# Peptides against a protein of PDB entry 6RGO, part 27

Target 1, 392 residues: chain A of PDB entry 6RGO
Amino acid sequence: MALKLLGFNQDATCFSVISSNKGVTIYNCDPFGKCFELEKSTSNDEELDFLVEMLFSTSLIAVVDKTIGASKRKKLKIVNTKRKATICELTFPHEIMDVIMNRKIICVVLKSDQIFVYDISCMKLLRTIDVRGEKLKSTSKFRNSEAVGDIGVRVSLSTDNNSILCYSSYSKSDKENAPLNDIVVFDALKCIQINVLPAVHQSNIVCIACSPDGMLMATASEKGTIIRVFKTIDTENDEPILVNEFRRGSRPSRISEMKFNHDNTLLACVGESDTIHIFALPVTTTEADANEDDTLQQSSHSLSSSINGLQYISKGLANRFGKIIVSKIPTQSQQRHVAYIKIPENAKYRIGFPKDTTNTIHICGEDGNYLVYSIPRNEVGPCTLVKSNTFD

## One batch from the design tools (peptide)

Design b1_p13_2 (made by RFdiffusion4)
Fold by OpenDDE base, seed 1:
Parts: sequence; C-alpha cells; structure tokens
Structure b1_p13_2 (fold): chain B 392 residues (1-392), chain A 13 residues (1-13)
Amino acid sequence: as target 1 above (392 residues)
Amino acid sequence: DEEIEELQELLEE
C-alpha cells in the first residue's frame, strides 16, 4: 500500500499517516497502536492528500483535505478525535499549504504567502501576515505559481506558550526573483515582529525548525548542505547571533524536516538522503545554574574541546548596501553530526523527539516502519535501535 | 458558545 507520512506530534507520542486504502490514521507510539482513523470521503482510487496537525496527545486535530477540488483545499477543520466530529470549519481565500499549532496559537499558511494567526481557544483571527505585501508595492507580477515548485513560505512555531513564530520572507531586493532567504521572528501572542535575520542562506529556505522554548531556530536552504542555528530574539550589536553552522553533507540533498529535542541539546534533520543526522548544540549555561554539580562538567568537556574554536564571528560584513551577510563559518569549523541513523534511500522518514527521554529519537517511514533509537552521548557514531514496530 | 467550550476542554487535555 502507498503510505504518505504526515509526521509526529510535538512530543512524539503520536504520528500521522495517509494510507491509500484507509485515509488518515494516527498511531500512538507507546503502547504502539492505532488511536484514530479518518476514512477517505471518496470511493475513488484518487491519490489522497491531507494536512493533519495534532495538538500533543490531545483529541484535537486540524485537518485539511487536499485530495479533490479547490474548495476542500481552502477548508480547515478542527476535529475532536474521540467524538470523530468537526468542532469548527474555517474557509480561506487560497489553498492551505501548511498548518502548525501549539496550546495557544494555530497558524495557517496559504499559497498566497499569507500566514493567518489564530487564538486556538476561540478561533479568533489575531493577525494576517502578508509575506509578499512588502514586495507588492513594487512588482505587480504574480509569479506564475505553476513553475515555482515546492518553494513557498516556511514556518515553525515554538511548542511552548511563548508562541515564537519563525517564517521565511523575501529579501529586500529590487530583483523580480528575490529569494525566500530572510527569516522573520514573530511573537504570535503579541502579534509583533521581534527580529529579522537577513539573507541567512544564498538560496530559498526550504526548512525551518524552532526550538520548543522559541529561543533557537535552525534553517536549511534548497542545497541542504549547511544548517544554520540562530538565536531568535537576542541580537549582538543589532546583528543576528549565529550559534552553530552544521554540515549535513557535501552533495546537495533536500532537508524535509528538522527538530530540536526538548532541552535544546540536539538538532536532528531528515530528507531525501539515506541518513538522519543528529547534531549536538552547545549547552547555553544560563547564569542561574552555575552553583551546583561539578560532575556534569566532565562529560560536556569532551565534546566542548571541539567547540572552543568557534569564536562568535558575529561580525557580519555589512555590505555597502546595509545588508548584513551572515559570515560563512570557515569550512574547517563547521560541525559534523554526533550521531546518525541509516534509512532506506527511497523511503521518506519523519522524526520526533519524545519529551521524557532527551537521548531518544522516534522515526517513522513510508516503508511502514516505526523505529525508536537511542542516541550516543559521548561518542560520534550510529544510533542504537531500541524498539521497532510496523504499520500499514 | 458550545464550539468554544469544546475547544477549551480539548486544550486542557
């Protein structure tokens, strides 16, 4: 059967799949089993396409049926999975491209490059962000949306209540073809822009991850060779703070998903390559915990000896046009993965970090495998398979 | 509003 992965929920307790024969199925990770099924509305052998976003382990899901007709692709349903009932339905002016949520906010991304921000508790519209709107004053040319493949606005939302929204935006360029290579950081609760990171890549950003606390973000371009991690809110001399630059590989390969673990110590990435990469982040010691246990310092020191050469090259070369170009970290100081998982080359995988075990990763594949891996702490190497299940 | 009440109940799960 053809499976299409929708992904894990925020805490990796569940994952969602589309089965060509059944429709949408949600699986519980532990104990492993089906917890919800949404039957296909049509008897036709049409390729099923859905967006499903689940709110943690709750009975709340957001659903968009993208299978048939322009009308359904514009409808967001909020569904109670226990009742198998639609609570409410929203209709948008354009096709829904993405939906992301936490316990406070739901964001809806449209094909128009608009982001609708709602208070989830009452489905009240808080803000419409027009990512094109800053450009539309100059160039009336609708980019013919047909030839621009999978390049659109990307979003990520913090899983906490701070509701930090990171989204890709168009660089301020007089060129008709300005890339989606800026990042805007937005407080979704206050509806204010809090930071702008200009030109974080040379090409369009295709993947963004926000940390659970909203303090970090990871970005990858169409090339997928370099992942950059930035602070979201903090700036140094009005310049963006680049925390890490990771090298996934030398060959171009699309990154489809990135996730931080719950303590911001790990960043995982997956995509079209045969390898899930896991990177270690420097533990930002907040000044508060400087008092207790000397014993944890020894284990961090062995990995930190490789990190001590990362002087904060915060000095972006301000180009003559006032554009901060994120200085490329020298290729020698680009960090590699600390752990990896080999996956089948032809199977799409999704990743999730469980809340309770910071050194565990959940993965699921369109090959019908749900796998739990242990991440090595003190050595660079493969992850160890701990549990496996199959689904259809 | 019954829809809002049900949304709030699910957000507390």
Scores: peptide ipSAE 0.623, ipTM 0.964, DockQ to the pose 0.773
Fold by OpenDDE base, seed 3:
Structure b1_p13_2 (fold): chain B 392 residues (1-392), chain A 13 residues (1-13)
Amino acid sequence: as target 1 above (392 residues)
Amino acid sequence: DEEIEELQELLEE
């Protein structure tokens, strides 16, 4: 049977799949088993296409039926899985491309490069973000969107209540083909832009991950060779916003998904390659200032040397050159993976990090495998398979 | 609003 993976929920307690014969099935990870089924509405051998986003382990799911006709592709259903009933339905002006949520916010991404931000508790629209902006509306003839591949606005939302939304935006280049290579950091609750990271890659951003706490963001371009990790907020300290640069590989390969673990110590990536890569993030040890009050009294020697008055060249002009935040990190500082998982060639996999076990990763494949791996801490090497289940 | 009440109940799960 053809399986299509929809992914894990935020805490990797469940994953969703499309089965050609059954429709949407949600599996519980532990104990492993089916917890919900959404039956196929059509008897036809049409290829099923759905978006399904589950809110943690709750009975709340967001569903978009993309199988049939332009009308259904514009409808978001909020469904109670216990009652098997639609609570509410929202209709959008354009096809829904993505849906993400946490306990506070739902974000809906449209084919029009619009992001609709809702308060989940009442389905009230908080903000519409137009990523193209008002100026680009005039010249963009709808590119016949059939031939330009899966290049659209990418989004990621923090799983915490801070609800930090990271999205790809068009560079301000006057070129008709401006890449989606800027990142905007947005507070989805306050509806304010926090930060803008210009030109984080040379090509379109195709994958974004936000950390669970919203403090970090990972990005990958169409090349998928380099993953960059950024702070979402400018710290008052002159610390670089770019905290890590990871090398996934030497060959171009699309990254389909990235995820942080719950303590921001690991970043995993999966895509078209035969390998899931896991990278270690530097723990920002808040050095608790050990005030070692080491009172060493050493003497006051007064070396008075009078080095003369080199003039105050005024600090004023430096602010206008948009800090190319991509400092040329020397190619020498690119870290490789600390761990990996080999997956079958041509099988699509999805990844999830469980909350309670920061060194465990859940993966599921279109081959019908659900696998739990242990991540090595003290060595660079393969992950160890801990548990396996099959689904159909 | 019964829809909002049901949404709130599910958000507390």
Scores: peptide ipSAE 0.624, ipTM 0.965, DockQ to the pose 0.775
Fold by OpenDDE base, seed 2:
Structure b1_p13_2 (fold): chain B 392 residues (1-392), chain A 13 residues (1-13)
Amino acid sequence: as target 1 above (392 residues)
Amino acid sequence: DEEIEELQELLEE
């Protein structure tokens, strides 16, 4: 049977799949089992496509039927899974490309490069963000969606109540083919732009992850060779703070998903490669807890790998257009993964971090495998398989 | 609004 993965919820307690025969199924991770099923409303011959975002372990899901020929591609349904009923339905002017939510905000990304931001508690529109801006409205030629692959606005939202929205934006280059290589950081509650990170990659950004607390953001381009991690809010001399630059690999490979763990100590990435990579982030000790007791000098030989916090002062080569190009970190100073998982070639996988176990990762594949791995703490190496389940 | 009340109940789960 053809399975299509929709992904994990925010805390990796559930994941969603499309089955060609059944429609949408939501699985609970522990105890493993089906918790919800949305029946197929279409003929057997149509390839099913859906967006399904679950709000944590709640009975609230957002659903978009993206099936070809369905007049529903512009409709967002909010569904109560316990009642199996639609609470409300919103219709958009354009096809829905993505939906993200937390306990405060729901964001809807359209094919028009618009982001609609709603207060989830009342479905009130707070803001419409036009990522193309007013000047580009005149070139109404929809990029013929046939040949230029899935290059659209990418979004990520903090899972906390601060509701930090990170999205890709077009470079201010007067070129008709300006890359989506800027990032905007937006307070979705206050509807205020907090920060702009210009030209974080040379090509279009295809993957963004916000940390759960909204303080960090990871970005990857179409090349998927380098992942950059930035502070979202903080700036140094009005410049973006690059926290880390990770090398996934030397060969180009698209990254489909990245996630931080709940304590911002790990970043995982998955995509078209045979490997899930897990990177360690430096623990930013907030200076606040420096006041408590001096005493226990226990000489834990923590191999402080002196992650020399290379303060990458972006020597902003102020290119002639005043855009700070993030200087390429020398290949020798690029950090590699600390852990990895091998996955089957050509199997699409999704990743999730459970809240209660910062060194555990959940993964699921279109091969019908749900796998739980333990991440090594003190060594660079493979993750250890802890649990395995199958689904159909 | 019954829809808003139901949304609020689910957001408290």
Scores: peptide ipSAE 0.625, ipTM 0.965, DockQ to the pose 0.778
Fold by OpenDDE base, seed 4:
Structure b1_p13_2 (fold): chain B 392 residues (1-392), chain A 13 residues (1-13)
Amino acid sequence: as target 1 above (392 residues)
Amino acid sequence: DEEIEELQELLEE
């Protein structure tokens, strides 16, 4: 049977699959088993295509049937899985490309490079973000760049209630083919742009992951060789803070998904390669625990080392070429993975981090494998398989 | 609105 993976929910308690024969199936991870099935509406041997986003372990799913005709591809259904009933249906002017949600917000990405932001509690439209319209304010030419294939606006949403939305935007460069290589950080609840990270890659961004708390964001370009991790909100001298730069590999390979674990200590990536890579992030010590009042009177020896003032010679060569301030993202030493999982070649996998076990990763494959791995913390090496299940 | 009430119930799960 041809399986197509839709992915894990936000806490990796469930994953969704398209089975060519059955339609959409949602599996529970623990205990492992089918929790929901959505039958195909048609008897035709048409290739099934769906978007399904599940809200945690709730009975709420968002569904887009992309299988048949241009009309269904524009319809978002909110479905109660317990009742097997549509609660509400939204129709969009363009094909739905992606749907992402948390307990507060649902975001719908259209083929028009528009993002519709809704309050999920009442399905009220809070904002329409027009990523092309923002580009057109900077670039006078309506290039009908038919988005050639799989390059479009990418989004990621924090799983917390802060609802930090990260999305790819077009660079303001006067180049006729400005890439989708800027990131906008957006408060989806307040509908305010928080930050803009310009030119985070040289080519289009094809993968974004927001941390669960919305404080970090990972980005990958079409090359998929380098992953960059930024702070989302914090800036240093009005410039983006690069936290990490990771090397996935030396050869180009598309990254399809990235995820942070719950405590922001790990970033996993999966894609077209035979390897899931797991990277360690520096533990941001929140200064909060430093209030243990241990009054030890260590004596204040004032070593006054006089650091001599090196004179900045301002060489004033005002060359009139508009310095595209390519903010030199400080060349942090490219770190490699700390852990990895080998997966079958040509099998598409999806990844999820469970909330309660920060050293565990869930993966599922179009090969019909659901696998749980333990991530080593003290050594660089392979992950250990803990559980294995199969699905059809 | 019955749809909104059902949405709110599911968001509390």
Scores: peptide ipSAE 0.628, ipTM 0.966, DockQ to the pose 0.778

Design b1_p13_2_s1 (made by RFdiffusion4, then SolubleMPNN; from b1_p13_2, 5 letters changed)
Fold by OpenDDE base, seed 2:
Structure b1_p13_2_s1 (fold): chain B 392 residues (1-392), chain A 13 residues (1-13)
Amino acid sequence: as target 1 above (392 residues)
Amino acid sequence: EEKIKELQKLLAE
């Protein structure tokens, strides 16, 4: 049977799949088992396509049926899984490309490069973000490039109540083919733009991850060779703060998903490669807690790997066009993964970090495997398989 | 109104 992965919820307590025979199934991770099933609306042998976003372990899901008819692809259903009932339905002017939410906000991304931001508590529209801006509305060349792959606006939302929304935006170049290589940081509650990170990659951004607290953001381009981590809110001299630059690999490979763990110590990435990569983030000791004298000699052998955090102050050579080019961290200072998981080359995988175990990662595959791995702390190497389950 | 009360209940889970 063909399985299609929809992904984990925010705390990796559940994951969603499309089964060609059953429709949408949500699995609980622990104890492992089916917790919800959405039956097919039609008996047709049509390839099922859905968007499903689950709000943590709650009975609230957002569902878009992308399988049949142009009208359904524009409809968002908010469903109570316990009642198997639609609470509300919203219809959009264009096809829904993505849906993301937390306990405060739901964001709907359209094929028109618009982001609709709602207060989830009442489904009131707070903001419509037009990523193309007013000037590009006149070029009604919808890239009917059905053939130019999945290049669109990417979004990520903090899982906390601060509701920091990061999205890809078009660079302010007079070129008709401006890349989606800028990032906008947006307070989704206040509807205020907080920051703009210009030209964070040379090509279109295809993957974004926001940290749970919204303080960090990871970005990857179409090349998927380099991952950059930035501060979202903080700036130095009105310039974006690059915290880390990670090398996934030397060969181009698309990254489909990235996730931070709940304490911002790890970043995982998955995509078209045979390897999930896990990177360590340097713990920024905020100097603030230095005053409580409590002499608990927890001999945390800080593996002071002398990550000389060369604060490469990006002397952004302001090229003549005033664009801050994020200075490339020297290729020698690019950090590699600290851990990895080998996966089948032909199976798409999704990743999630559980809240209570910062050194554990959940993964699920279109091969029907749900796997729990332990991440090594003190060595660079493979993750250890702790638990495995199968689903159909 | 009833739909909003249901949403608020689910958001408190």
Scores: peptide ipSAE 0.613, ipTM 0.966, DockQ to the pose 0.787
Fold by OpenDDE base, seed 1:
Structure b1_p13_2_s1 (fold): chain B 392 residues (1-392), chain A 13 residues (1-13)
Amino acid sequence: as target 1 above (392 residues)
Amino acid sequence: EEKIKELQKLLAE
């Protein structure tokens, strides 16, 4: 049967899949098994497409039927999985491209490059963000819908209650074909823009991950060779702080998903390549816990790879047009993965980090494999398979 | 009202 992966929930306790014959199925990770099923409403041999966002391990899901020809591609359903009942429905002027949520807000991304921000507790609209609207004062040319390539507004939301929303925006270039290579950081609760990171890549951003606490974000372009990690809120001399630049590979390959673990120590990425890459982040010691004098001289031979704390003050080379270009970190200072997982070629995988085990990663494939891996701490190498299950 | 109460209950799970 053809499976299509929807992904893990925020804490990797569940994942969702589309089965061509059954519709949407949600699996529980531990104990492994089906916890919810949404039956196919149509007898047609049409390829099923859905958005399904689950709120942690709760009975709350957001569902969009994206099936081609379906009149429902503009309709968001909020569903109680225990009752198998729709609580509420919202209809949008345009097709829904993405849905993200936490315990406070739900964001709906439209094909019009609009983001609708709602208070999830009452489904009240807080803000409409028009990502095109800052440009539309000049050139009314709708990008002809023909090259409906995967290039649209990308979003990521912090899983905490701070509700930091990161989204891709169009650069201020007067060129008709300006890339989606800016990032806006937005407080979704207060409905204020916090930060703007200009030109974080040379090409369109195709993947964004926000950290669970909203303090970090990772970005990747359509090239998928470099991943950049930035601070979301903090700036240095009104310039964006680049924390890390990771090299996924030398060959272009699309990154479909990135995730931080729950303590911001790891960043994983997956995509069209045969390899899931896991990168180590520097532990930002918040100054607070420096007081416990615990003299345990455990000779942690931390392989201090000399992260020379070169605060790369990314001196934004203001080009002659006042555009801050994020300076490329020299290729020699680009960090590699600390761990990896080999996956079958052409198999689409999704990733999740469980909350309780910071060195564990959950993965699932369109090949019907659900796999749990242990991440090595003290060595660069392959992850170790801990558990495996199959699903249909 | 009932829908909001149901949402609030699920958000507290």
Scores: peptide ipSAE 0.612, ipTM 0.966, DockQ to the pose 0.771
Fold by OpenDDE base, seed 3:
Structure b1_p13_2_s1 (fold): chain B 392 residues (1-392), chain A 13 residues (1-13)
Amino acid sequence: as target 1 above (392 residues)
Amino acid sequence: EEKIKELQKLLAE
């Protein structure tokens, strides 16, 4: 049977799948089992497509029926899984491309490059973000819908209550084919733009991850060879906004998903390659609790690869020439993964980090495998399989 | 009103 993975919830306690015969099924991770099923509404042999976002371990889901020919691709349903009942339905002017939420905010991305930001507690519209802006409204003949199917606005939302929204935006270049290579950082609660990161890649951004606390953001382009990690907020200290640059590989390969763990120590990525990569982030030691005592000379080989090549462009020139955030970091300073998981070729996988175990990763595949791996702490190597389950 | 009360209940789970 063809399975399609929808992904994990925010704390990796559940994952959602589409079964061609059953419709949408939500699985609980521990104890492993079916917790919700949404029956197929149509008897047709049409390939089912859905968006399903689950709010943590709650009975709240957001559902969009994206099935081709369905008049429902513009409709967001908020569903109570315990009651099997629709609480509310919203209709949008354009097809829904993505839905993301936390305990405060729900964001709806449209095919029109608009982001609708709602207060989830009352479904009140807080903001409509037009990513094309006012200037591009005049010249945007609808890009003929066929060829550009894969390049759209990408979004990520912090899982905390701060509700930091990161989204891809068009560069200010007067070129008709401006790439989606800028990032905007937005406070979704206050509806304020916090930051703009111009030209973070040379090509369109296809994957974004926000940290759970909204303090970090990871980006990948269509090439998927380099992952960049940025601070979302300019610190008053002259610290670089670019914190890390990771090399996934030398060959181009699409990254479909990235996730931070709950303490911002790890970044995982998955995509079209046979390998899930896990990268270590530098622990920002808040200097606070350096109490004096234990001189345990743990030779923490601080993998402080001296990023010597960041030309500090002095504060004065940055206002006129848009902040060149991405200097050409020499290819030698690019960190590799600290851990990896081999996955079957041609199987799509999704990833999630559980809250209680920062060195554990949950993965699920369209092959019907749910797998729990332990991440090595002190060595570069493969993750260890801890638990496996199968689903249909 | 009832729909908002139901949303608020689910957000507190």
Scores: peptide ipSAE 0.615, ipTM 0.966, DockQ to the pose 0.780
Fold by OpenDDE base, seed 4:
Structure b1_p13_2_s1 (fold): chain B 392 residues (1-392), chain A 13 residues (1-13)
Amino acid sequence: as target 1 above (392 residues)
Amino acid sequence: EEKIKELQKLLAE
């Protein structure tokens, strides 16, 4: 049977799958098993296409049936899985491309490059973000950019209640084909733009991950060779802070998903390659725990190690193109993965980090494998398989 | 009203 993965929920306690014969199935991870099934509405042999976003382990899901006709592709259903009942339906002017949620906010991304932000508690519209309208204010030409295939607005939402929304936006470049290579950081609760990260890649951003706390964001372009991690809110001299630059590989390969673990110590990426890469992030010690009064008198030895030579790399020909922020950050050695998982090249995988085990990763494949891996802490190497289950 | 009560109940799960 052809399986299509929809992904994990926010805490990797469940994952959703499209089965060609059954429709949507949601699996619980522990104990492993089916927890919900949504039957296909028609007997037609049409390729099933759905969006399903689950709210953690709750009975709340958002569903978009993309299989049957242009009308259903514009409908978001909020479903109670315990009752198998639609609580409400929203209809949009354009096809729904993505749906993301947390306990406060649901965001709906349209093919029109609009993001509809709702208060999930009442399904009240808080904001419509028009990413094209922002572009049109900056660029005088209405290019009917026929959205060629898979290039559209990308979004990620913090899983916490702060509800930090990161989305890709069009660069203010005077070029008629401005790429989706800016990031906007948006407080989805207050409906305020917090930050703008201009030209974070040279090409369109195809993957974004927000950290669970909304303090970090990872980005990847169409090339998928470099992953950049930025602070979302904090700026240095009104310039965005690049925390890390990771190299996934030397060969171009699309990244389909990235995730932070719960404590922001790890970033995983998956895509068209045979390898899930896991990168270590520097632990930002929030200075908050420094109040332990431990009076240990240890002596003041003044190791004055002379950190010498920051060579000023000469400001060569910065041609008139928008300041790619990346050019000013010293070449932090592009860090490689600290851990990896080998996966079948032709199987799409999804990733999730469980909340309670920061060194564990959940993965599921269109090959019907649900796998739990332990991530090595002190060694660069393969992850260890801890649990395996199959689904159909 | 009932819809909002149902949503609030599910959000508290």
Scores: peptide ipSAE 0.622, ipTM 0.967, DockQ to the pose 0.770

